# Ledger of designs, part 8: peptides against a protein of PDB entry 3C2G

Target 1, 209 residues: chain A of PDB entry 3C2G
Amino acid sequence: IRTFDLLGLLLHDSDAIDGFVRSDGVGAITTVVQYPNNDLIRAGCKLLLQVSDAKALAKTPLENILPFLLRLIEIHPDDEVIYSGTGFLSNVVAHKQHVKDIAIRSNAIFLLHTIISKYPRLDELTDAPKRNRVCEIICNCLRTLNNFLMMWIPTPNGETKTAGPNEKQQVCKFIEIDILKKLMSCLSCEGMDTPGLLELRSTILRSFI

## One batch from the design tools (peptide; made by RFdiffusion4, then SolubleMPNN)

Design b1_p9_1_s2 (from b1_p9_1, 5 letters changed)
Fold by OpenDDE base, seed 4:
Structure b1_p9_1_s2 (fold): chain B 209 residues (1-209), chain A 9 residues (1-9)
Amino acid sequence: as target 1 above (209 residues)
Amino acid sequence: FSYKKLEEE
């Protein structure tokens, strides 16, 4: 815990973050969080989130890291782990097609749906901190989905990667009324990326028309 | 294509 906190405190500089990532820091974290210590897992996932936007991460092999992280957030019932993990996922898949492909092959789309589905409606959450965290998690999931969906939107040049049949089926789950209601509920939360959620809404609509 | 990153709060 303290080590990750210290690393987090030291990693305020983008070059330092890149240095950490280049030294397989992400791999080191993923190794450490394999130990059954919830506090360690939380701290490690938080650190992953903190370095998730590093430029060096685009050059880091994620073939083992992403499936592991996806499994971790699948099985771990901790909102902080899920928040950090989905945040990491959203960032790493933002720009690199290869990373998106790894995530998709690792059943990320379905997992995102599962994560959103497991949380109650935001209006049922009376505790404001909990409600906000849940909203953030849903937003992370939906942002990740948006990054996936954008790959399949036709470009003006006519070059579009087509979603596979399984991917299409998984995406179709996000038009379920429960999911849509949760998306809409997130739009009303303070401090949320409302423009991003609106963009996702648009992307979803375009993906199904 | 607009790709979104999580902004650190």
Scores: peptide ipSAE 0.020, ipTM 0.617, DockQ to the pose 0.155
Fold by OpenDDE base, seed 2:
Structure b1_p9_1_s2 (fold): chain B 209 residues (1-209), chain A 9 residues (1-9)
Amino acid sequence: as target 1 above (209 residues)
Amino acid sequence: FSYKKLEEE
């Protein structure tokens, strides 16, 4: 715990973060959070989130790390772990197509749906801190989904990848009324990435045209 | 367009 706190305090500089990542810092954290200590897992996932936008991640092999993290956020009950994990996922899939492919092969699309589905409607949450954290988690999931969907939208100057039948089926789950209601409820939350959620809405619509 | 990276809390 204290070690992760210290690392968190030291990693405020982008070059320091990049140095940590180049030294297999992400692998080191994922090794440590395999121990069944919730405080350690929380601190480790928070640190992962803090380094998740590092440029060095584009050169980091994530083939073993990403499936582990996906399994962790699937089963862990702590919202802070889910928040950090989904935030990490959202950022790392933005780095390279290869990372998106690893995530998709690891059933990430359906996992995102599962995570969103397990939470109640935001209007049913009376505790503001809890409501905000849940909204942030849902937004992280939806942001990650948007990054996947954009791969399959034709661009004027780009090669478009075609989604496979399994991916199409997983994406179709996000047009369920309950998911759409949660998307809409997130738009009403204060401090949320409203432009990003609107972009996702547009991306979803374009994916079905 | 890659979606916005999460800002450091």
Scores: peptide ipSAE 0.021, ipTM 0.613, DockQ to the pose 0.130; fails the geometry check
Fold by OpenDDE base, seed 5:
Structure b1_p9_1_s2 (fold): chain B 209 residues (1-209), chain A 9 residues (1-9)
Amino acid sequence: as target 1 above (209 residues)
Amino acid sequence: FSYKKLEEE
């Protein structure tokens, strides 16, 4: 715990973060969070989120790391772990096609739907900190979905990847009325990435039109 | 538009 806190305090500049990532820091954290200690898992996932935008991650092999983290956020009950894990996922897939491909092969689209579906409606959450955290998790999932959908939108040059039939079916689950209601509820939350959610809404509409 | 880093509150 103290080691991750210390690392978090030391990793305030981009060069230090890149140095940590180049030294297989993400692999080291992933090894530590395999121990059945919730405090270690929480602290490790938080540190992963902190380094998730590092430039050095473009050169880091994630073939073993990413499927493990996806499994962790599938089964772990702690919202802080889910928040950090979905935030990490959103950031690492944003600019990297090969990372998107690893995530999709690891059933990430279905997992994102599962995560969103397990939470109640935001209007049913009376505790403001809990409601905000749930909203942030949903936003992380939806942002990740947007990054996947953008691969299948035709570019001006006419080149587009085609989603497989399974991926198309999994994407169709996000137009369920309950999912759409949760998206709309997140748009009403203060301090959320409203521009990003509006972009996603546009992307979803374009994907089904 | 690639989604940027979540600002940690």
Scores: peptide ipSAE 0.021, ipTM 0.570, DockQ to the pose 0.144
Fold by OpenDDE base, seed 1:
Structure b1_p9_1_s2 (fold): chain B 209 residues (1-209), chain A 9 residues (1-9)
Amino acid sequence: as target 1 above (209 residues)
Amino acid sequence: FSYKKLEEE
């Protein structure tokens, strides 16, 4: 716990973060969070989020790390772990096609739907900190989904990847009325990426046109 | 079309 706190205090600039990642820091964190200690898991996932946009991650093999993290956020009930894990996922798949492919084959689309479905509507949450954290988690999931969907949108030159039938079916679940209501509720939260959520809404709709 | 990242905390 104290080691992750110390690392979090030291990793304030991009060069330090890149140095940590180049030294297999992500692998070290994933090893430590395998211990059944909730505080350690929370601290480790928070540190993963802090390094998730590092340039050095482009050179880091994520074939074993990403499936492990997806499994962790699937089974762990802690909102802080889910927040950090979905945030990490969103950042590492951004602008990295091979990482998107790893996430998709590891059932990430279905997992994102499961996470959003698990949480109550924001209007049912009376505690403002809890409501904000849930909104952030939903936004992380939806941002990640947007990054996946963008691969399958036809470009003007006609070059596009084709989603498999299973992926298409999983994407269709995000137009369920419950999911759409949660998306709309997030648009009403202060401090959220409203333009990003509107873009996602547009991307989802275009996936069915 | 843009790929989205989280803002740094």
Scores: peptide ipSAE 0.021, ipTM 0.616, DockQ to the pose 0.140

Design b1_p9_1_s3 (from b1_p9_1, 5 letters changed)
Fold by OpenDDE base, seed 1:
Structure b1_p9_1_s3 (fold): chain B 209 residues (1-209), chain A 9 residues (1-9)
Amino acid sequence: as target 1 above (209 residues)
Amino acid sequence: FTYKKLSEE
C-alpha cells in the first residue's frame, strides 16, 4: 500500500511516468496485485490507471499483462478495482492496434458487456458516490468498445479490418434495451461528459447500420 | 473519428 502511494505521489509528470513504464513498472504492479490483499489490489490498479496514457506503453509487451488484468476485472468485487481496470483498458488500447488485438483475442468485448450487465440500473442506486462510480465504469467500458469499433468502420480511402463473426455477435449485444437504458441513465449523472456519451451511443448504433 | 481517453482525476 505505502509503495503504491509513494509512486502515486512521485509520478506527476509525463517523463517520470514514461521512465517508470520503460523500467517495466506495469509488470511490477501486475506482479504485486497477484497477492490476495484487496487494499494492495486497489492501490495497484489505481496506479495502473495513472500510468495508462504513457507513451512508453507502445513499446511495452502486454501479451501477458493484459489478459491478467482482464481476468482480474472479471472476478474482483471491488468497484474501485473495476473502475481503475476498465479505465486502464480504455486508455491502453487507444491508438495501439496491437494492444486492441491482444484484448479482443482475450475476449475483452464480451467482458465489457458482462461488466455493464452485472451492475443495477442507476435509478436503483440511492448512494450518489456509488451511482457516479458505476456510471464511470459503464462509460469506461463503452469507451473501450468505441476504441475497438473504430478499427472496423469503413474509411473511404483505406483497407479496413473486418470483424470476425464472433466479434460482430458480441458487439450486437450492446444494443440490448437494458444496455441502452443504462447508457441513457449515465447522461443524467453530474460531471459526466454528455457529448462524449452521445458520441459513444452513436458509434455503437452505427456499427449495425 | 477520435479515440477517447479517460482524463486522469
Scores: peptide ipSAE 0.140, ipTM 0.813, DockQ to the pose 0.155
Fold by OpenDDE base, seed 2:
Structure b1_p9_1_s3 (fold): chain B 209 residues (1-209), chain A 9 residues (1-9)
Amino acid sequence: as target 1 above (209 residues)
Amino acid sequence: FTYKKLSEE
C-alpha cells in the first residue's frame, strides 16, 4: 500500500509518468496485483489509471498485461478496482489500434456489457457515493466501447476496418432495453459529465443506423 | 469524433 502511494505521489507530471511506463512500470504493477490482497489490488489499479494516458504506452507490449487486467475487472467485487480498471482500459485503447485489437480479441466488448449488466439500476441505489461510482464505471465502459466503434467509422482519408460478425453481435448487446435504461439512468447522476454521456450514447446508436 | 479519456480527478 505505502509503495503505491509513494509512487502516486512521485508521479506528478507527464514526464515522470512516461519514465515510469518506459521502465516497465505497468508490468511491475500487474505483477504485484496478482497477489490476493484487496488493498494492494486497489492501490495498484489506481496507479494504473494514473499512468493510463502515458505516451510511452504506445511502445509498451500489452499482449500479456491487458488480458490479465480484463480478467481482473471481470471477477473482482470491488467497485474501486472496477472503476480504475475500466478507466485504464478506456484510456489505454484510445488512439492505439494495436491495443484495441488485443482488447477485442480478449472479449473486451462483451466484458463491458457484462460489467454494466451486473450492476442494479441506479435508481435502486440509495447511497449517493455508491450510485455515483457505479455511474462512473458505466461511463468508463461506454467510453471504451466508443473508442472501439471509432475504428469502424469510415473516415474520408483512411481505410477503416469493418467489424467482424462477432464484434457486431457483441455491440448489439448494448441496445438491449435493460442496458439502455441503465445508460439513461446515468444522466440523472450528480457530478457526471452528462453532455459527454449523451455524446457517447449517440455515437453508439448511430453505429446501428 | 474525438477519443475521450477519463480525466484524473
Scores: peptide ipSAE 0.127, ipTM 0.801, DockQ to the pose 0.155
Fold by OpenDDE base, seed 5:
Structure b1_p9_1_s3 (fold): chain B 209 residues (1-209), chain A 9 residues (1-9)
Amino acid sequence: as target 1 above (209 residues)
Amino acid sequence: FTYKKLSEE
């Protein structure tokens, strides 16, 4: 735990973060979070989130790491782990087609829907910190989805990757009324980036039209 | 289209 805290304190600049990632830091964290210790898992996932925007991740093999993290956030009960994991996922797939491909092959789209679906409606959460955290998790999931959807937007050259039938079906689940209601309810959360959520909503809806 | 990232808290 203290080691991850120390690393978190030291990794404030992009160069240090890149150095850590180039030294297989993500692999090291992933190894540590395999132990059945919730404190280690929480701290490790938080650190993953902190390094999730590192440029060096583009050169990091994630074929084993990413599926493991997806399994972790599928089953782990701690919202802080889910927040960090979904945040990491959203950032790591951004601008990285090969990482998106790994995630999609590992059923990430379905997992994102599962994560959103497992939480109650935000209006049923009376604890404001809990409600806000759940909202942030939902936002992370939707942001990740948005990053996937961008792959299927036609390029100016007319070339577009075509989503497979399974992926299309999984994406269609996000227009379910329950999912849309949860997204809309996030707009009422105090301290949330409402403009960002509205933009995300618009992008998702446009992807279905 | 810009990829969205989680803003660092």
Scores: peptide ipSAE 0.145, ipTM 0.814, DockQ to the pose 0.156
Fold by OpenDDE base, seed 4:
Structure b1_p9_1_s3 (fold): chain B 209 residues (1-209), chain A 9 residues (1-9)
Amino acid sequence: as target 1 above (209 residues)
Amino acid sequence: FTYKKLSEE
């Protein structure tokens, strides 16, 4: 815990973050979070989130790390772990086709749907902090999905990767009324980026048209 | 269409 906190305090500089990542810092974190300590897992995932936008991640092999993280957030009921993990996922797949491919092969799309589906309706959450955290998790999931969808949007040059049939089927699950309602409910959460959510909604819906 | 990232607050 303290080590991750210390690292978090030190990693305010992009070069320091990159240095950490280049030194297999992400691998080190994933090693630590394999231990059955919830506090360590939380702290580790938070640190992952903090370094998730590091440039050095583009050169970091994520073939083992990403599936591990996906499994972790699949099995861990902790909102903080899920928040950090989905946030990490969102950031690492952004602008990185190879990472998207790893994530997709690791059933990330389905997992995102599962995460959203497992949370109750926001109107059932009376605790504002909990409700907001759930909204943030849903947003992270949808942002990640958006990043995947961007990969399949036709470019003017006509060269676009096409989603496989399985991916298409998994994406189609996000048009379920329950998912859409949860997305819409996030718009009412305090402190949420409403314009951003509306953009995500638009992008998701447009991808099905 | 822009890629989205989470800004850690």
Scores: peptide ipSAE 0.126, ipTM 0.796, DockQ to the pose 0.154

Design b1_p9_1_s4 (from b1_p9_1, 5 letters changed)
Fold by OpenDDE base, seed 4:
Structure b1_p9_1_s4 (fold): chain B 209 residues (1-209), chain A 9 residues (1-9)
Amino acid sequence: as target 1 above (209 residues)
Amino acid sequence: FSYKKLEES
């Protein structure tokens, strides 16, 4: 009960969230999710997602945490874990070049593609909650990809970081027809941000022109 | 182009 209260306060107070993060809260969560308990893993990843926009994360060393999370997502066939993990990833890499670098070095781009590829087409999913969750996961993956792509957009001064050949090759996999079809299928899911998905589609496609 | 974050409802 106290834990729920504390978490409730944490979730509604940005300073509390930052305090948690500054106190190595993310590290604490990653420690917890190392235990072979699916409920703890789910809860921990959900909590990670909930604090993933913390300002203090910009100063948090993620060199060990992020690769661990990526590995967890890779090996744990749990939609909730994958949802939370990809959501966390999308948020932590946003506006943070150093975090993007860590993620990319940890094969995040390839992992995102793998995740999308592993899920069946949405039209094959008859259970609406499952279909929606899968759609959300795909969206998280694509959002993360979009955030990566943003780092390679030329600035007005003409200077931009360029994707390495391996990264470019991995990004190119997202124009596979199967991936594109899955993206399109997400547009029909209830409760999805259709305009946002269309924007993601446009961004991804434009990045390959 | 803009950075995107997950917003949970």
Scores: peptide ipSAE 0.221, ipTM 0.852, DockQ to the pose 0.153
Fold by OpenDDE base, seed 1:
Structure b1_p9_1_s4 (fold): chain B 209 residues (1-209), chain A 9 residues (1-9)
Amino acid sequence: as target 1 above (209 residues)
Amino acid sequence: FSYKKLEES
């Protein structure tokens, strides 16, 4: 716990973050969070999020790390862990096709839907901090989905990857009315990127038009 | 079309 706190205080610039990642810092964190300590898991996942946009991640093998994190998010009922984990996922798959492939074959699309589905509607949450955190989690999930969908959208030149039938079916679940309502409810949350959320919504809907 | 990243506070 203390080590992760210290690292969080020291990693303020991109070069330091890259140095940590190049030294297998992500692997080290994933090893530590395997211990059954909730505070340690929270701190470790937060640190993962803090380094999730590092350029050095492009050179980091994630074949074992990413499936582990996805499983952790799946089984650990902690908003902070889920927030950090989905945030990490959204960032690490961005601009990295090979990482997207790892995530998708590790059932990431279904997991994102499961996460959104399990949370109550925002209007049912009276505690503002809790409501905001849930909204952020939903946004992280949808951002991640958007990053996946981008590779399957037809381009003018006709060159596009094709989603498998299972992936298509899983993506279709995101146009459920309950999912759309939750997305819309996030637009009313203070501090949220409304234009960004609208773009995510449009991308999801366009995938089925 | 653009990829999105989380902006941390």
Scores: peptide ipSAE 0.213, ipTM 0.851, DockQ to the pose 0.152
Fold by OpenDDE base, seed 5:
Structure b1_p9_1_s4 (fold): chain B 209 residues (1-209), chain A 9 residues (1-9)
Amino acid sequence: as target 1 above (209 residues)
Amino acid sequence: FSYKKLEES
C-alpha cells in the first residue's frame, strides 16, 4: 500500500507516468491486485486511474490486463474500486480502437449496464459522499459507453463499423427508464459536472435515433 | 464530436 502511495505522489508529471507505463507499470499493478486484499485492490485501481490517460498506453498490450480489470470490477462490490476501474476504462478506451475492441469482446457494455443497474436510486441515498460517488460511477459508465458509441458513428467517407446484434441489444438497455432516471438524478448532485452530464445524455440519446 | 475523459477534481 505504501508503495502505491509513493507512486501516486511521484506520478504527477506526464513524463513520469509514461515512464511508469512503458516499464509495464500497468501489468505490475494488475499483478499486485490479484491478492485478496481490499486496501491493496483499492490502491492499485486508484493508481490505474491516475495513469489511465498516459500516451504510453497506446503501446501497452492490454489483451490480458483489461479483461482482468473488468472481471475485478464485476465481482468486487467496492465503490472505490468500481469508480477507479470505470474511470480507467473510460480513459483507456478513448482514442484507442484496439482497446475498445478488447473491452467490447470482454462484455464491457453489459458490465457497464450491470454496474448502473445494481446501484440504488440516488434519492434513496441519504449520505452525500456516497451519493456523489455513485453519480461519478454512473458518469464513468456512461462516458465509457459514449466512447464506444463513437465507433459506430459514420465517418465522412461513409464507412462505419457496425455493432453486432449482441452489442446493439446491450446498448439498447441504456434507454431503460431506470437508467435514464439515474442519469437525470445525477444532475442534482452537488459538485457534479452538470454540463458534462447533459452532453453525455445528448450523445447517448442521439445514438439511439 | 470528441472523446470524453474523466477529469478528477
Scores: peptide ipSAE 0.216, ipTM 0.851, DockQ to the pose 0.154
Fold by OpenDDE base, seed 2:
Structure b1_p9_1_s4 (fold): chain B 209 residues (1-209), chain A 9 residues (1-9)
Amino acid sequence: as target 1 above (209 residues)
Amino acid sequence: FSYKKLEES
């Protein structure tokens, strides 16, 4: 725990973060969090989130790391782990087609839906910190999905992949009424980027038009 | 449309 805290303090700028990533720091974290200690897992996932936007990740093999993290999020009912993990996922897939492919093959779209589905409606949460954290998790899921969808939007200057039938089916689950209600409920949470959330939601809905 | 990243405060 203290080790990860120290690393977090040291990784205060982009160059330090890149250096850590180039030294297989992400792999080191994923190795450490394999031990069944909740505090260690929380700290490790938080550190992953802190390095998730590093430029050096473009050159980092994630074929083993990403599926492991997805599985960890799937089985670990810890809001802090899920928050950090989904945040990491949203950042690491951004602008990286190869990483998106790994995530999608690892059933990431379905997992994101599952995460949102399992949380109660925000209106049922009376504890403000808990409600806000849940909202942030839902937003991370939505952001990740949006980043996937961007891959399938035709652009004038580039070839665009077409979503496969399975991916389309999984994306369609996000327009279920219960899911949409949960997404809408996030708009009332304090401290949330409401305009950003609306944009992400709109992108998802437009993908079906 | 653009890719989105999480920014922590």
Scores: peptide ipSAE 0.205, ipTM 0.846, DockQ to the pose 0.152

Design b1_p9_2_s1 (from b1_p9_2, 6 letters changed)
Fold by OpenDDE base, seed 3:
Structure b1_p9_2_s1 (fold): chain B 209 residues (1-209), chain A 9 residues (1-9)
Amino acid sequence: as target 1 above (209 residues)
Amino acid sequence: MTYKKLSEE
């Protein structure tokens, strides 16, 4: 615990973060979070989130790391772990086709739906901090989905990859009424990027037209 | 269309 706290205090700038990642820091964290200690898992996933936008991650092999993280966020009950893990996922797949491919092959689309589905409606949460955290998790999931969908949207100048039949079926689950209601409920949360959420909604809906 | 990232709090 103290080690991750110390590392978190030292990693205040992008150069330090890149240095940590280049030194296999992500691998070190993923090794530590394999131990059955919830405090370590929480601290480790938080640190992963902090380094998730590092430029050095583009050169880091994620073939073993990403499937492990997906399994962790599938089963772990702590919202802080889920928040950090889904945040990490959303960032690492951004602008990295090979990472998206790894995630999709590891059933990430279905997992995102599962995560959103396990949480109650935000209007049923009376505790504001809890409600906000759940909203952030849903947003992380939808952002990740958006990053996947962007691969399959025709661009005027580019060859678009076509989603496979399984991926299409999994994406179709996100237009369920309950999922859409949860997305809409996030728009009422304080501190949320409302324009960003509206963009995500539009992208999701356009993917079916 | 831009890829979205989570901004660090």
Scores: peptide ipSAE 0.111, ipTM 0.790, DockQ to the pose 0.153
Fold by OpenDDE base, seed 5:
Structure b1_p9_2_s1 (fold): chain B 209 residues (1-209), chain A 9 residues (1-9)
Amino acid sequence: as target 1 above (209 residues)
Amino acid sequence: MTYKKLSEE
């Protein structure tokens, strides 16, 4: 725990973060969070989030790491772990087609839907911190989805990756009324990036029209 | 293409 805290304090510089990642720091964290210690898992996932935008991740093999993380956030009950994990996922797939491919092959689209679905409606959450955290998790999931959807948008050169039938079916689940209601409810949360959420909503909806 | 990232907390 203290080690991760120390690393978190030291890794405020982008070059330092890149150095950590180049030294297989992500692999090291994922090794550590395999131990059944919730405090360690929470701290490790938070650190993953902190390094999730590192440029060096483009050169990091994630074939083993990403499926492990996906499984972790599928089953772990701690919202902080889910927040950090989904945040990491959203950032790590951004601008990295090969990482998107790994995630999608690992059933990430379905997982994102599962994560959103497991949380109650925000209007049923009376605790503001909890409600906000849940909202942030939903946003992380939707942002990740948006980053996936971008790969299926036609490029000016006419090249478009086509989603497979299973992928299309999984994406279609996000237009379910329950999912849409949860997204809309996030707009009422204090401190949320409302413009960002609206943009995500628009992108998702346009992907189905 | 504008990819979205989690904003800095």
Scores: peptide ipSAE 0.104, ipTM 0.786, DockQ to the pose 0.156
Fold by OpenDDE base, seed 1:
Structure b1_p9_2_s1 (fold): chain B 209 residues (1-209), chain A 9 residues (1-9)
Amino acid sequence: as target 1 above (209 residues)
Amino acid sequence: MTYKKLSEE
């Protein structure tokens, strides 16, 4: 726990973060969070989020790391772990086609839907910190989905990857009324990027229209 | 359409 806290304090600039990642820091964290210690898992996932935008991640093999993280956020009960994990996922796939492919093969689209579906509506949450955290998790999931959907949007040059039938079916689940209501409820949360959320909503809806 | 990232905390 103390080691991850120290690393979090030291990794305050992009060069230090990149150096950590080049030294297989993501693999090291992933190994450590396999121990059944919730505090360690929380600290490790937070550190993963902190390094999730590192340029060196483009050169890091994620074939073993990403499936493990997806499994962790599928089963772990701690919202802080889910927040950090979904945040990491959204960032790591943003500009990396090969990472998107790994995530999709590892059933990431369905997992995102599952995560959103597990949380109550925000209007049912009276505790403001809890409500905000749940909203952020939902936003992380939707941002990740948006990054996937961008691969299948036709470009003016006609070159578009086609989603498989299973992926299309999984994406269709996000137009369910319950999911849309949860997305809309996030727009009322303070400190949220409302224009960004509206864009996500539009992208999701356009994918089926 | 630009890819979105979570702002670093």
Scores: peptide ipSAE 0.118, ipTM 0.795, DockQ to the pose 0.154
Fold by OpenDDE base, seed 2:
Structure b1_p9_2_s1 (fold): chain B 209 residues (1-209), chain A 9 residues (1-9)
Amino acid sequence: as target 1 above (209 residues)
Amino acid sequence: MTYKKLSEE
């Protein structure tokens, strides 16, 4: 815990973050969070989130790390872990096709749906901090999905990959009324990027047009 | 369309 606190204090500079990542810092954190200590797992996942946008991640092999993290956020009950993990996922797949491929092969699309589905409707949450955290988790999931969908949207000058039949089927689950209602409920949360959420909704819907 | 990232708090 103290080590992660120290690292969190030191990793405010992009070059320092890149240095940490180049030194297999992500692998080190992943090793540490394998211990059954919730405080350690929480601190480790928070640190992962802090380094999740590092440029050095483009050169980091994530074939073993990403499936582990996906399994962690599938089963861990702590919302802070889920928040950090889904945030990490959303950032690490952005602009990195090879990372998207690893995530998709590891059933990430289905997992995102599972995570959103397990939370109650935001209207049922009376505690504002809890409601906001759940909303942020849902947003992280939808952002991750958006980053996947971008790979299948035709670009004027680029070859578009075609989603496989299983991937299409999993994406179709996100237009279920219950999922859409949860997305809409997030628009009412304080401090949320409403324009961003509307854009995500639009992207999801356009993928079926 | 732009890729979305979670901004650091």
Scores: peptide ipSAE 0.103, ipTM 0.784, DockQ to the pose 0.154

